# Peptides against a protein of PDB entry 4M9S: the designs that were tried, part 39

Target 1, 135 residues: chain A of PDB entry 4M9S
Amino acid sequence: SRGLVGVECITPYSYKSLAMALQRCVEVLSDEDRSALAFAVVMPPGVDIPVKLWSCVIPVDICSNEEEQLDDEVADRLKRLSKRGALLSGKRMPVLTFKIDHIIHMFLKHVVDAQTIANGISILEQRLLEIGNNN

## One batch from the design tools (peptide; aimed at target 1 F107)

Design b1_p27_4_s1 (made by RFdiffusion4, then SolubleMPNN; its pose is not in this set)
Fold by OpenDDE base, seed 3:
Structure b1_p27_4_s1 (fold): chain B 135 residues (1-135), chain A 27 residues (1-27)
Amino acid sequence: as target 1 above (135 residues)
Amino acid sequence: DLEEELERLVKEIAEMRKVVEERLAEL
């Protein structure tokens, strides 16, 4: 997992440079991938989260109601994010998981608008309730 | 094991959600 190395002491210059680099990475994303990244803000940083849980918050224009297809599309988006500036870190075994680093998460908290965060929370709550009721 | 891990993750997500919601309420 290529997480951004947690820096105990970040200089203001290093922070600005990192922020600029992250901003550049975000700007070159597709609208769909940028949206997926935005909703990652509702996930706890530093935790390997299964794709199934990511699919609860990442908006997908679904052509099918099949959960498997949803998970595959979500996984593809997260894979692209993991390749582009290491915005996420993926693990394949034993289950496909993705992790958002603390630095990236902190950046997202700063740049993602409050309404998007609120929407992500609402979506996550609804989906988690559905999963809980189906078990 | 997988179910227990999932439950733990759900709990952590719920806690994170609470923190974010509290912050949003302050805006």
Scores: peptide ipSAE 0.144, ipTM 0.690, DockQ to the pose 0.027
OpenDDE base, seeds 1, 2, 4, 5: peptide ipSAE 0.134, 0.128, 0.142, 0.135; ipTM 0.686, 0.680, 0.690, 0.688; seed 1 fails the geometry check

Design b1_p27_4_s2 (made by RFdiffusion4, then SolubleMPNN; its pose is not in this set)
Fold by OpenDDE base, seed 2:
Structure b1_p27_4_s2 (fold): chain B 135 residues (1-135), chain A 27 residues (1-27)
Amino acid sequence: as target 1 above (135 residues)
Amino acid sequence: DLEKELEELVKEIAEMKKEVEERLAKL
C-alpha cells in the first residue's frame, strides 16, 4: 500500500480520504479502463487534450480494433473514466477533449508504477515526433 | 449495488475535490 492511502482525515464522507475514494474507483474499473487511467498520468494536468493526443498513449488492442476506430475507442474509455469516478473531464466543443485535474494527476503520480510513467512519456514523445514529421 | 456505490463515490470525490480546492485557495 503506497503512502497516500495512509492519510486519513475526519470527514462527513464515507471515505476517510480522497485517496481512499479514488483507490476504490480504480478497483472497480475494468482492466482496460484501469490501464487507460494509468497512462493518463503522462498528460499535463489542467489542460484540455484532444482525443488524438490521448490515442498516442492509451493502449488499445489493435487485434480487436481497426485503426479507424482507434480514436472512438479511446474516447469511449476516457468517457467511462469521466463518469465512473470523475477521474477526467470531457468537453465536446469545439473539439472533443479530455482533461485530468491536478488532484487526480497528483494521485496517479503516487500510485502508478514509475516504469509505466517513464514508458508512457517515451511513447508519447515518440508518437508526437511521428505526428510532427508527417505534417 | 455497484452502480449505487459508484454514484455515491462520484459525489464524494467531487465534494472532496471541491473542499481541497477551497482549502488551497485560502492558503
Scores: peptide ipSAE 0.240, ipTM 0.759, DockQ to the pose 0.584
OpenDDE base, seeds 1, 3, 4, 5: peptide ipSAE 0.223, 0.229, 0.224, 0.220; ipTM 0.750, 0.761, 0.750, 0.749

Design b1_p27_4_s4 (made by RFdiffusion4, then SolubleMPNN; its pose is not in this set)
Fold by OpenDDE base, seed 3:
Structure b1_p27_4_s4 (fold): chain B 135 residues (1-135), chain A 27 residues (1-27)
Amino acid sequence: as target 1 above (135 residues)
Amino acid sequence: SLEEELERLKEEIAKMKKEVEERLAEL
């Protein structure tokens, strides 16, 4: 995993420095990648989430009738995020998954509005029910 | 198992949902 290392004790200085670094990383993202990152707050931190579930909450500009195409586009965005300041941690085997670190998640919870988070969680819950019922 | 993993994920999401709802109620 390429996530940020958790610490037991963070000094105010360390926190501010980390926040500034994260803010800088966010500012240089494209609008699409920044949007994808924002919606990553809907995922529980520290969990390897399959791309299929990410695609349920990350918006795309162009709709496709093929779920695979949507997954590929989402995967590309998440891959870019994983390479930019280790905002996400990607795992290729056995299934392509991405994980958000606790530190990044905490940062996002601070900057993303609560209603957006609530809406995203509702979508994710619904999707999980559908997946469970179809299996 | 996959079922167990999905159930754990649902539980974590439910916790997050509750936290967000509480936050929204305070706004």
Scores: peptide ipSAE 0.418, ipTM 0.859, DockQ to the pose 0.025
OpenDDE base, seeds 1, 2, 4, 5: peptide ipSAE 0.417, 0.418, 0.417, 0.418; ipTM 0.859, 0.857, 0.859, 0.859

Design b1_p27_5_s1 (made by RFdiffusion4, then SolubleMPNN; its pose is not in this set)
Fold by OpenDDE base, seed 2:
Structure b1_p27_5_s1 (fold): chain B 135 residues (1-135), chain A 27 residues (1-27)
Amino acid sequence: as target 1 above (135 residues)
Amino acid sequence: SREEQERLERLVEEIRKYIEDLRKLLE
């Protein structure tokens, strides 16, 4: 689900340079990383979220079924995104977390297609229920 | 630890609330 590819939108940003920079950052991403970024829109902005919870919504198609290895793959994708400007911000201590900025999140809400957002919500809701029931 | 578990639970609840609000915006 490449939720950022082929989507036409009108940006509400008053700063054209920022919107253009973000668009260019998205265009140079791999399909996998762009998909991960698209699904980041279903996370609350400005919140430091551990990799365990990110793994509930970030799609991973080429890795082991073991949770530890899944988390590693998710972490790698989020790490790459964090190195692309201000798409994500990572913290190493006390535990590895990533957060999406309010400005980036607002951008994503306008450029990610509605179907991708709906799918992300559905997947995340299901995974969170499973986590709650297993604790 | 118990504190870490409680923090995780608070985060999960915050996320649940957010996606519920987001879902309503899509309807």
Scores: peptide ipSAE 0.595, ipTM 0.923, DockQ to the pose 0.026
OpenDDE base, seeds 1, 3, 4, 5: peptide ipSAE 0.593, 0.592, 0.594, 0.593; ipTM 0.923, 0.923, 0.924, 0.924

Design b1_p27_5_s3 (made by RFdiffusion4, then SolubleMPNN; its pose is not in this set)
Fold by OpenDDE base, seed 1:
Structure b1_p27_5_s3 (fold): chain B 135 residues (1-135), chain A 27 residues (1-27)
Amino acid sequence: as target 1 above (135 residues)
Amino acid sequence: SEKERKEEEELVKLIKDYIKDLEELLK
């Protein structure tokens, strides 16, 4: 399974308008969507990344362990995030991809706890290695 | 396809390089 246990992000109060707005956007997300957003911090900002690669780090623990279903669940979460405060940008062609903006990414780097980031990196490294071996 | 494989490989490389940089920043 490419899924991993979800982790919540930390949203400390800020007097800056942008940080406050983003914090409120994060607070209204479901636990699952907020967790997905938190782990998005380990992806390089400004890069269109296909769902297959997002699925290496986005936590999924509810749906079937089948790869196709995992990808669909990840896609649904990323789609919801793309419609909520422009947290992500989605593209449907040539391949379904999602991109995290530099501003959002910078925000996440400061509000996602270091342990979550470290865990995301570790899992992503392992999954990417598996993909490389399967090619 | 061969083209898709190469594109994925390049993206994987890019991501790997980034997360290594990110990991160094956490230290």
Scores: peptide ipSAE 0.590, ipTM 0.920, DockQ to the pose 0.024
OpenDDE base, seeds 2, 3, 4, 5: peptide ipSAE 0.588, 0.585, 0.588, 0.588; ipTM 0.920, 0.919, 0.920, 0.920

Design b1_p27_5_s4 (made by RFdiffusion4, then SolubleMPNN; its pose is not in this set)
Fold by OpenDDE base, seed 4:
Parts: C-alpha cells; structure tokens; sequence
Structure b1_p27_5_s4 (fold): chain B 135 residues (1-135), chain A 27 residues (1-27)
C-alpha cells in the first residue's frame, strides 16, 4: 500500500517510545485508514478542519457524486483515527472538525513517501478549486 | 450561510499557505 512505510523506520523523535507507539498504531490500521492518515500530512497541524475540507484530500471510492456520501465516508475514517491513539482530535461543535497535532504531523512528514505527499497536494488543489467555483 | 462560507475561505487560504511550505520539503 502506498503512503506509509510498512516497516520500522528511523524518526528524529527524541522519545523513542513515542515513535514506536505511533508506528504500532499505524501498523494495526486497515489499508483504507492508513491511507487516510498518510494524506493527513498535507493539512496544517493544529488547525480544526471541517470534514468537507478533509474530503478534498482523503481518497474515497464512491459510486455517487453526492458530496454527502463522500463526507460520510471520510468522517467515518477520521473518527476511527481519532479513536486510535489520538492520531486526530475530533470536535463536533459547532461543526464537525478534525485536527492533526504537531507531534503526529511531524511523524507523518518522516514516514509518508514523497509521492503520496505530492499526490495529496495535487488532489487537494484540484478539489479546492472546485469548491471555490461552486460557492 | 455567509459566515460558513467566509470561514471556509479563511481555512482554504491557510491550507494553501501551508502547501507552499510542504512543497519545499519535496525539493
């Protein structure tokens, strides 16, 4: 699966135990959730981001062009990630948002492959333009 | 809603600003 290294990697973390814990969390994820986590690297850390914007970069295979279907699937993935070692922080009010912490983000920057990052940026840019044109 | 639209626009701008920083890592 593209996105995250499936084996143990060296990180610049001063806390070895934290790095190992994060890697273990990644390893036990489903392929889809791991992919979602990988693409989270393109979001700015420490920012509460609505699901609508997350859906611009999280890859989802849907049969319908309905935005609601996309958002629901993305939300489910992000919710699972938020319940897994606090990989993400979810907030329901006033709007459902998710935030990636700086610690997790720094980890991702070192373990996510460059091609995935590049793809994520490209996809995000395209989707943001579409949103801008429709609103 | 107008407020929601403006908030989304603000966030999009922030995301785009971060994108520039992230692209530097790819060089």
Amino acid sequence: as target 1 above (135 residues)
Amino acid sequence: AEAERRELERLVKEIEEYREDLEKLLK
Scores: peptide ipSAE 0.469, ipTM 0.883, DockQ to the pose 0.026
OpenDDE base, seeds 1, 2, 3, 5: peptide ipSAE 0.463, 0.468, 0.467, 0.469; ipTM 0.882, 0.883, 0.882, 0.883

Design b1_p27_6 (made by RFdiffusion4)
Pose (drawn by RFdiffusion4):
Structure b1_p27_6 (pose): chain A 126 residues (1-60, 70-135), chain P 27 residues (1-27)
Amino acid sequence: SRGLVGVECITPYSYKSLAMALQRCVEVLSDEDRSALAFAVVMPPGVDIPVKLWSCVIPVLDDEVADRLKRLSKRGALLSGKRMPVLTFKIDHIIHMFLKHVVDAQTIANGISILEQRLLEIGNNN
Amino acid sequence: EKEELEELEEEALEGLEEKLEELKEEE
């Protein structure tokens, strides 16, 4: 209910809070990977979820979502790969409350909608 | 649909940059 700023303090670390650190990991990022990351906010954290359940909210056969989610986990270790039972990724929690009070307030609602939408279109496949 | 998605991506990138600048100012 306040993000990482709820716990920022003088610590042996050079950063007042972990968000100030993560700031850079996002700054060095490929412009698009900035995009895919900026959107993975609207995902469930600590939950393993498939490439297609991702192809819904990440921008651009759609494995390209996976490629981005791979660079994203290799570069700052921001995501998480888990090869089988099915090629799936996962967003951890700190790497999430970073994005909550950091990603543009509107883009949160837009990801919520673009998803409930593309979810419903997989509902129409049947 | 494509135009809307481009616009949303641009807005998300701009908003992200603004928030990153705010974090830099707090240092």

Design b1_p27_6_s1 (made by RFdiffusion4, then SolubleMPNN; from b1_p27_6, 19 letters changed)
Fold by OpenDDE base, seed 5:
Structure b1_p27_6_s1 (fold): chain B 135 residues (1-135), chain A 27 residues (1-27)
Amino acid sequence: as target 1 above (135 residues)
Amino acid sequence: DEARRRAIVAQALAGLDRSLAELRARE
């Protein structure tokens, strides 16, 4: 296993029509995809983020720690999210990236558990330091 | 809390640049 321990989104955010629509979209996700979406809250909104950085925070249970396998699995999850209610926006060129919109990000800040956010930030910071030291 | 959030965004952006460079080097 690699990444963070998966935590489900908290969905009592239904005071507006948009919030209700997003809540319904989240409720129909698989447990794995919902967990991935929860950890997307730690990413800066409106930024095209490479799959390599997503792999730092998206919880994945894989048999090996091979980077290519991890990136492929993360990419598949993010692709599924991009096809569901425009939760993410994917770009293929020059490299595969995914972006979270500001509106979706604001929704996640209200419905994702504070401990999940804190853990995601800590792991992201650690992984970024490791990547920086390897360059 | 907001100051911490801004710092996290800045750090993520710095990491983003490094990641893009690495991926481009693999092409």
Scores: peptide ipSAE 0.267, ipTM 0.796, DockQ to the pose 0.022
OpenDDE base, seeds 1, 2, 3, 4: peptide ipSAE 0.448, 0.449, 0.447, 0.450; ipTM 0.891, 0.891, 0.890, 0.892; seeds 1, 2, 3, 4 fail the geometry check

Design b1_p27_6_s2 (made by RFdiffusion4, then SolubleMPNN; from b1_p27_6, 15 letters changed)
Fold by OpenDDE base, seed 2:
Structure b1_p27_6_s2 (fold): chain B 135 residues (1-135), chain A 27 residues (1-27)
Amino acid sequence: as target 1 above (135 residues)
Amino acid sequence: EEEERRKIVQQALAGLDESLAKLRERE
């Protein structure tokens, strides 16, 4: 997965400080967490997204094929991202959800490569269709 | 709980539709 690896965080942020801070935050992430963050760009900012929907776009490399385990792994990644401050905001009740902030989303839109965004959208749409058909 | 969960999912889906449309327009 072409994650945020090597992407120059050139953000048009008037606030160079924020862009730099975010870049530093991204750099210290594991490859897996950084990849998860990259795909967060496909999510609508400011919306509480259930883990199940996150699992539609977050790539999981090492886990069982069991859906429950996949969701747990995704949740763990998102939790780690949430602990990095402004990257994500988690909510446990009524259901476990994560939300991306507008500022972070804007940052990601500029630093995540277009192909990753396109792929993320495609994957999400496909999986949503599958979920819709199974329900 | 199920109703709230459904509501959250529906809100998320609604947001996704709008967001995805915007992302597509930028490309």
Scores: peptide ipSAE 0.425, ipTM 0.882, DockQ to the pose 0.031; fails the geometry check
OpenDDE base, seeds 1, 3, 4, 5: peptide ipSAE 0.421, 0.420, 0.421, 0.424; ipTM 0.881, 0.880, 0.880, 0.883; seeds 1, 3, 4, 5 fail the geometry check

Design b1_p27_6_s3 (made by RFdiffusion4, then SolubleMPNN; from b1_p27_6, 14 letters changed)
Fold by OpenDDE base, seed 2:
Structure b1_p27_6_s3 (fold): chain B 135 residues (1-135), chain A 27 residues (1-27)
Amino acid sequence: as target 1 above (135 residues)
Amino acid sequence: DLEELRRIVQQALEGLRRSLAELRERE
């Protein structure tokens, strides 16, 4: 699977009402982790998603052995996000998966740049087709 | 099941696209 290599997105928007607290949580993330979180918006909320699918949309910059290290790097980022409270929920069994909550998803839907969301959707759709055909 | 997961994701993406369009209309 291929990720959004070289593409990074930081949410510059402020959020109102219930999600104001989430904005503060996002601000303390590293640039890499914020980018990963931004692209998490394209995932279906409340669904345990394997790392392989996350790697289709999470931007990763790897200099060597990109294909072999992609899933591991993505997993590390998602693990860090899962340790930030309600941002993501991880499961190790039966397969390593991560899930975005509906509340977080709603937050991201309003603060992530619309073009970034659109691009992420298109990329994931394409990657899903490729995986389906090659699997 | 990967096929089922793909279906779920695709359906969600369609919904997200619709939601995104609605958000753009409100801006």
Scores: peptide ipSAE 0.459, ipTM 0.862, DockQ to the pose 0.043
OpenDDE base, seeds 1, 3, 4, 5: peptide ipSAE 0.457, 0.455, 0.457, 0.457; ipTM 0.862, 0.864, 0.865, 0.864; seed 4 fails the geometry check

Design b1_p27_6_s4 (made by RFdiffusion4, then SolubleMPNN; from b1_p27_6, 12 letters changed)
Fold by OpenDDE base, seed 2:
Structure b1_p27_6_s4 (fold): chain B 135 residues (1-135), chain A 27 residues (1-27)
Amino acid sequence: as target 1 above (135 residues)
Amino acid sequence: EEEERKRLVERALEGLRRSLAELEERE
C-alpha cells in the first residue's frame, strides 16, 4: 500500500498553499522515492541522521540484502529527495547524513497514513534495538 | 571518522527516541 495516502487530496495542513506545493512535488516522485519520503516522518525533524539509520526504515526491494548495498541504495533515494523541492537536506561531512525540515515533517505527519507511521516506528524501534545489542 | 560516526549515531538515536515517544503519544 502507498504510504502517502491522500496526497492528491486537500490536506488539513494550516498552510494550504505550501501543502499544495508539496503535494505536487510528491506526485511527481517515483513510487520508490515516495515510499522513502513517507517513512521519513518517523525521523526527528532538524536532526542530521546517518544513512545507516535511514536504512532501518526505508524499504529497499531492488537490491540484495547486503547492508552496504542497502545503504547505498537508500542514500541514492535520499539524494534524489534532497534535489526535489528540498524535501531533505544532505550533508556529507563528517558522515553522510540527511535531515528532514520541520515544515516537511509537519506536512508528512498530516498526509502519511497512521498505519504507515505506526509501522515505521515499529520497524525503527526493532532495528535500533538490534543495532544497540550488536554494539 | 569512526568516532565521529559513533557520536552522530548516538545523538541521532537520542533524538529518535524522543521523537518516537512523541509520535506514540499522538496515536
Scores: peptide ipSAE 0.122, ipTM 0.702, DockQ to the pose 0.032
OpenDDE base, seeds 1, 3, 4, 5: peptide ipSAE 0.108, 0.101, 0.101, 0.118; ipTM 0.689, 0.676, 0.675, 0.698

Design b1_p27_7_s3 (made by RFdiffusion4, then SolubleMPNN; its pose is not in this set)
Fold by OpenDDE base, seed 4:
Structure b1_p27_7_s3 (fold): chain B 135 residues (1-135), chain A 27 residues (1-27)
Amino acid sequence: as target 1 above (135 residues)
Amino acid sequence: SEEEERRRREEREREEAERLEELEELL
């Protein structure tokens, strides 16, 4: 009985090939979905983040002033990102959350404009302070 | 110089990384 020596499939995908694949995934996004992905860089990687916190930084052009529609529109954008190249992972229970993986987060740190990162940080800090003061 | 511009980029990237780490503590 020849023991199948487990071929450790070292995925030979060089850092360059993964970056190129991710770049192609970003290029085919709509402007809205690409903007949402850019602001995902301000979220901690590997953490399941509630949609409510995503809605603090994801820009949404809603014609309607209803807060309930904001979370739904943000959730739809994040769902599209989760389906396209596994850019995010979503969980529906117990609360709808999305998580950015470390690899995607590292990629975004290199490709997102520095001013966009700085703005996203400032927006999230401000929104967290507002939420914290209301608790 | 190109080297000074690289240093300023690396410094900004470090400052942004520190600010992101501070945000992770707030979440």
Scores: peptide ipSAE 0.207, ipTM 0.736, DockQ to the pose 0.015
OpenDDE base, seeds 1, 2, 3, 5: peptide ipSAE 0.198, 0.199, 0.196, 0.204; ipTM 0.732, 0.731, 0.733, 0.733

Design b1_p27_8 (made by RFdiffusion4)
Pose (drawn by RFdiffusion4):
Structure b1_p27_8 (pose): chain A 126 residues (1-60, 70-135), chain P 27 residues (1-27)
Amino acid sequence: SRGLVGVECITPYSYKSLAMALQRCVEVLSDEDRSALAFAVVMPPGVDIPVKLWSCVIPVLDDEVADRLKRLSKRGALLSGKRMPVLTFKIDHIIHMFLKHVVDAQTIANGISILEQRLLEIGNNN
Amino acid sequence: EEEEEEELLEEIEEETEKVLEYLEELE
């Protein structure tokens, strides 16, 4: 209810809070990876979810979503790969409340809608 | 509530170490 700023203190760390640190990991990022990361906010954290359940909210056969989610986990270790049962990724929690009070307030609602939308279109496949 | 706060601080400390290691590799 306030993000990582709820706990920022003087610590042996050079950063007042972990968000100031993560700031850079996002700044060095490929412009698009910046995009895919900026959107993975609207994902359930600590939950393993498939490439297609991702192909819905991440921008551009759609494995390209996976390629971005791989660079994203290799560069700053921001995501998380889990090869089988099915090729799936996962967003951890701190790497989430970073994005909550950091990603543009609108883009949160837009991700929520682009998803409930593309979810419904997989509802129409049947 | 106090136990949840302590667990969260431990998780933040672990993730801070990983981020610092990664920034050092970039430098």

Design b1_p27_8_s4 (made by RFdiffusion4, then SolubleMPNN; from b1_p27_8, 12 letters changed)
Fold by OpenDDE base, seed 4:
Structure b1_p27_8_s4 (fold): chain B 135 residues (1-135), chain A 27 residues (1-27)
Amino acid sequence: as target 1 above (135 residues)
Amino acid sequence: KEEELKKLLEEIDKRMKEVLEFLKELE
């Protein structure tokens, strides 16, 4: 019986303190990075999501119809968010993916405005349909 | 309205499931 050593991570931070810290992290972001983070609310937490799927919800204005450029721009934004510590975690192998943790996701559900949520849902729906039709 | 937000959050959950199903198809 391998005992699950429950690492009780005693976070010294109260939920309030964590929320305040996260709010400060959000406030120092650029508008585009903050927008990208907001739209992460429609992604499942705790899952390594390929950049291709992230590109379905993060709005990017590109002149080219090349999907590769879209993915690169999205990846850059997500990389910047990942450098802010707890916001996102990235993995390069085997495929470039980013993951939002449950705590951050819960935070977003409470702070992202309803219009942004609605837009994110709509965009994701449209893009998933497009991908599904191309497969 | 709190009810509207609740509906949106439910829709998020639905979309998240769709993403997860899509990921399964990519495997």
Scores: peptide ipSAE 0.268, ipTM 0.790, DockQ to the pose 0.025
OpenDDE base, seeds 1, 2, 3, 5: peptide ipSAE 0.267, 0.266, 0.260, 0.266; ipTM 0.792, 0.792, 0.785, 0.790

## One batch from the design tools (peptide; aimed at target 1 Q23 R34 H110 D113)

Design b1_p28_1 (made by RFdiffusion4)
Pose (drawn by RFdiffusion4):
Structure b1_p28_1 (pose): chain A 126 residues (1-60, 70-135), chain P 28 residues (1-28)
Amino acid sequence: SRGLVGVECITPYSYKSLAMALQRCVEVLSDEDRSALAFAVVMPPGVDIPVKLWSCVIPVLDDEVADRLKRLSKRGALLSGKRMPVLTFKIDHIIHMFLKHVVDAQTIANGISILEQRLLEIGNNN
Amino acid sequence: EELEELNEEAIEGLEEKLKELEEETEEL
């Protein structure tokens, strides 16, 4: 209910809070990977979820989502790969409350809608 | 076009929010 700023303090670390640190990991990022990351906010954290359940909210055969999610986990270790039972990724929690009070307030609602939308279109496949 | 605009806004918004976060942390 306040993000990482709820716990920022003088610590042996050079950063007042972990968010100031993560700030750079996002700044060095490929402009688009900045996009895919900026959107993975509207994902369930600590939950393993498939490439297609991702192809819905991440921008551009759609494995390209996976490629971005791979660079994203290789570069700052921001995501997480889990090869089988099915090629799936996962957003950890700190790497989430970073994005909550950091990603543009609108883009949160837009991800929520673009998803409930593309979810419903997989509902129409049947 | 709409998706491109949303992506551009999201990237710009993220950059602005990162700067605002840095300023707010320095103020505290």

Design b1_p28_1_s1 (made by RFdiffusion4, then SolubleMPNN; from b1_p28_1, 19 letters changed)
Fold by OpenDDE base, seed 5:
Structure b1_p28_1_s1 (fold): chain B 135 residues (1-135), chain A 28 residues (1-28)
Amino acid sequence: as target 1 above (135 residues)
Amino acid sequence: SELAALVAAANAGLRAGLAAYREEVAKR
């Protein structure tokens, strides 16, 4: 499987009104969407990233290992997140991309476990190398 | 293709920043 194993997102940070609002938004997500959001913190904020690269860190469980199906499933999750309080921002042109905003990223950086983030970074690094070498 | 070019560029950009981000996370 190409995706990460899902990790539950914990959101204990609630000292500011904005953080509280974000926490509320996270709490109403499905388990799978919340997991996807947790791993979104691995990506740098403010960068439009193609779905193909998001698929390197967003945990999905698919019946087929076909890359097209993986990308579609990841895209669906990211689309749902983009519609939920603008947790992500999507662009359709020139190609389908998503980005995480700085405020959301800062929130996640403090509420997602540090080891989880570190592991996600390492996995992303490995998969990006593989993609680069296979092209 | 435009997609391939964008993916390649994004890949390179991400790779360049990952080490620094890892260090940042470790120091929080």
Scores: peptide ipSAE 0.611, ipTM 0.937, DockQ to the pose 0.034
OpenDDE base, seeds 1, 2, 3, 4: peptide ipSAE 0.610, 0.610, 0.609, 0.611; ipTM 0.936, 0.937, 0.936, 0.937

Design b1_p28_1_s2 (made by RFdiffusion4, then SolubleMPNN; from b1_p28_1, 14 letters changed)
Fold by OpenDDE base, seed 2:
Structure b1_p28_1_s2 (fold): chain B 135 residues (1-135), chain A 28 residues (1-28)
Amino acid sequence: as target 1 above (135 residues)
Amino acid sequence: SELERLRRRAIEGLRRGLEEYRKRLEEL
């Protein structure tokens, strides 16, 4: 499943042209990258988020159970998204982080299916709880 | 809505995690 319904973004600012451009960008993504983009909707917009926390919600099939490999794969996906229509913004210093801006987030809020959003939120809450307990 | 409440809780948890992470970075 794509996780995106392809519904036109409805905003009070009528970003129709931008929405169309973003839709085209989404359509050409791989299934994996599109899934990663879908789950970005659960993140707060405008916040530089370390890859470690992205890995809590981005679904990745890895060949190893090593945490480093998980983070690397997640980072690769997010990097691709940052280069494709600037869907995300990456920073390398002081640590590798990615941010979804408000406009992209608004777009995703309307095109990502409700079940994906609900699942992503549930997963994030669970993972954050686990991280908290392990600290 | 229930979904919005869940989102707010998740975001708050994420923010706490980020704050802790930033604190660790400042200590280096």
Scores: peptide ipSAE 0.180, ipTM 0.725, DockQ to the pose 0.021
OpenDDE base, seeds 1, 3, 4, 5: peptide ipSAE 0.054, 0.168, 0.071, 0.063; ipTM 0.583, 0.718, 0.577, 0.590

Design b1_p28_1_s3 (made by RFdiffusion4, then SolubleMPNN; from b1_p28_1, 15 letters changed)
Fold by OpenDDE base, seed 5:
Structure b1_p28_1_s3 (fold): chain B 135 residues (1-135), chain A 28 residues (1-28)
Amino acid sequence: as target 1 above (135 residues)
Amino acid sequence: SELERLVQQANEGLREGIARYREELERL
């Protein structure tokens, strides 16, 4: 971990250095993990979010339509992101959740294009309605 | 597929966004 989480006071130099560190972290990601990180911008920062809700916005192509397989694949991607520069913070108890930090979220809002954000929000809203109707 | 298109769009968009952000930082 590059110690990116927990930065509260940022000088102009610190901000530039942090941005450069984040850029390096993103550059070494696979295309799939980079796409997952892009869609993470639609989630509220500082909130522990269950994997099931992450699966609503992270596009994953799976061979099976089983929800468990989808959640497992999404969890694996989120785990990889959590190990790279602390892009996410994971918790295992009481349920597996992931959280995006405010500083990282702010960075993503500057670099992720508006169309990707709009698409992610639309997909999330649609999937949440489907989950709500099936409960 | 639509899924593949979304993945590609997100990946390319993030790469391009970072490139633009880097240029902005170099100007400051």
Scores: peptide ipSAE 0.291, ipTM 0.804, DockQ to the pose 0.576
OpenDDE base, seeds 1, 2, 3, 4: peptide ipSAE 0.135, 0.262, 0.101, 0.124; ipTM 0.663, 0.787, 0.640, 0.652; seed 1 fails the geometry check

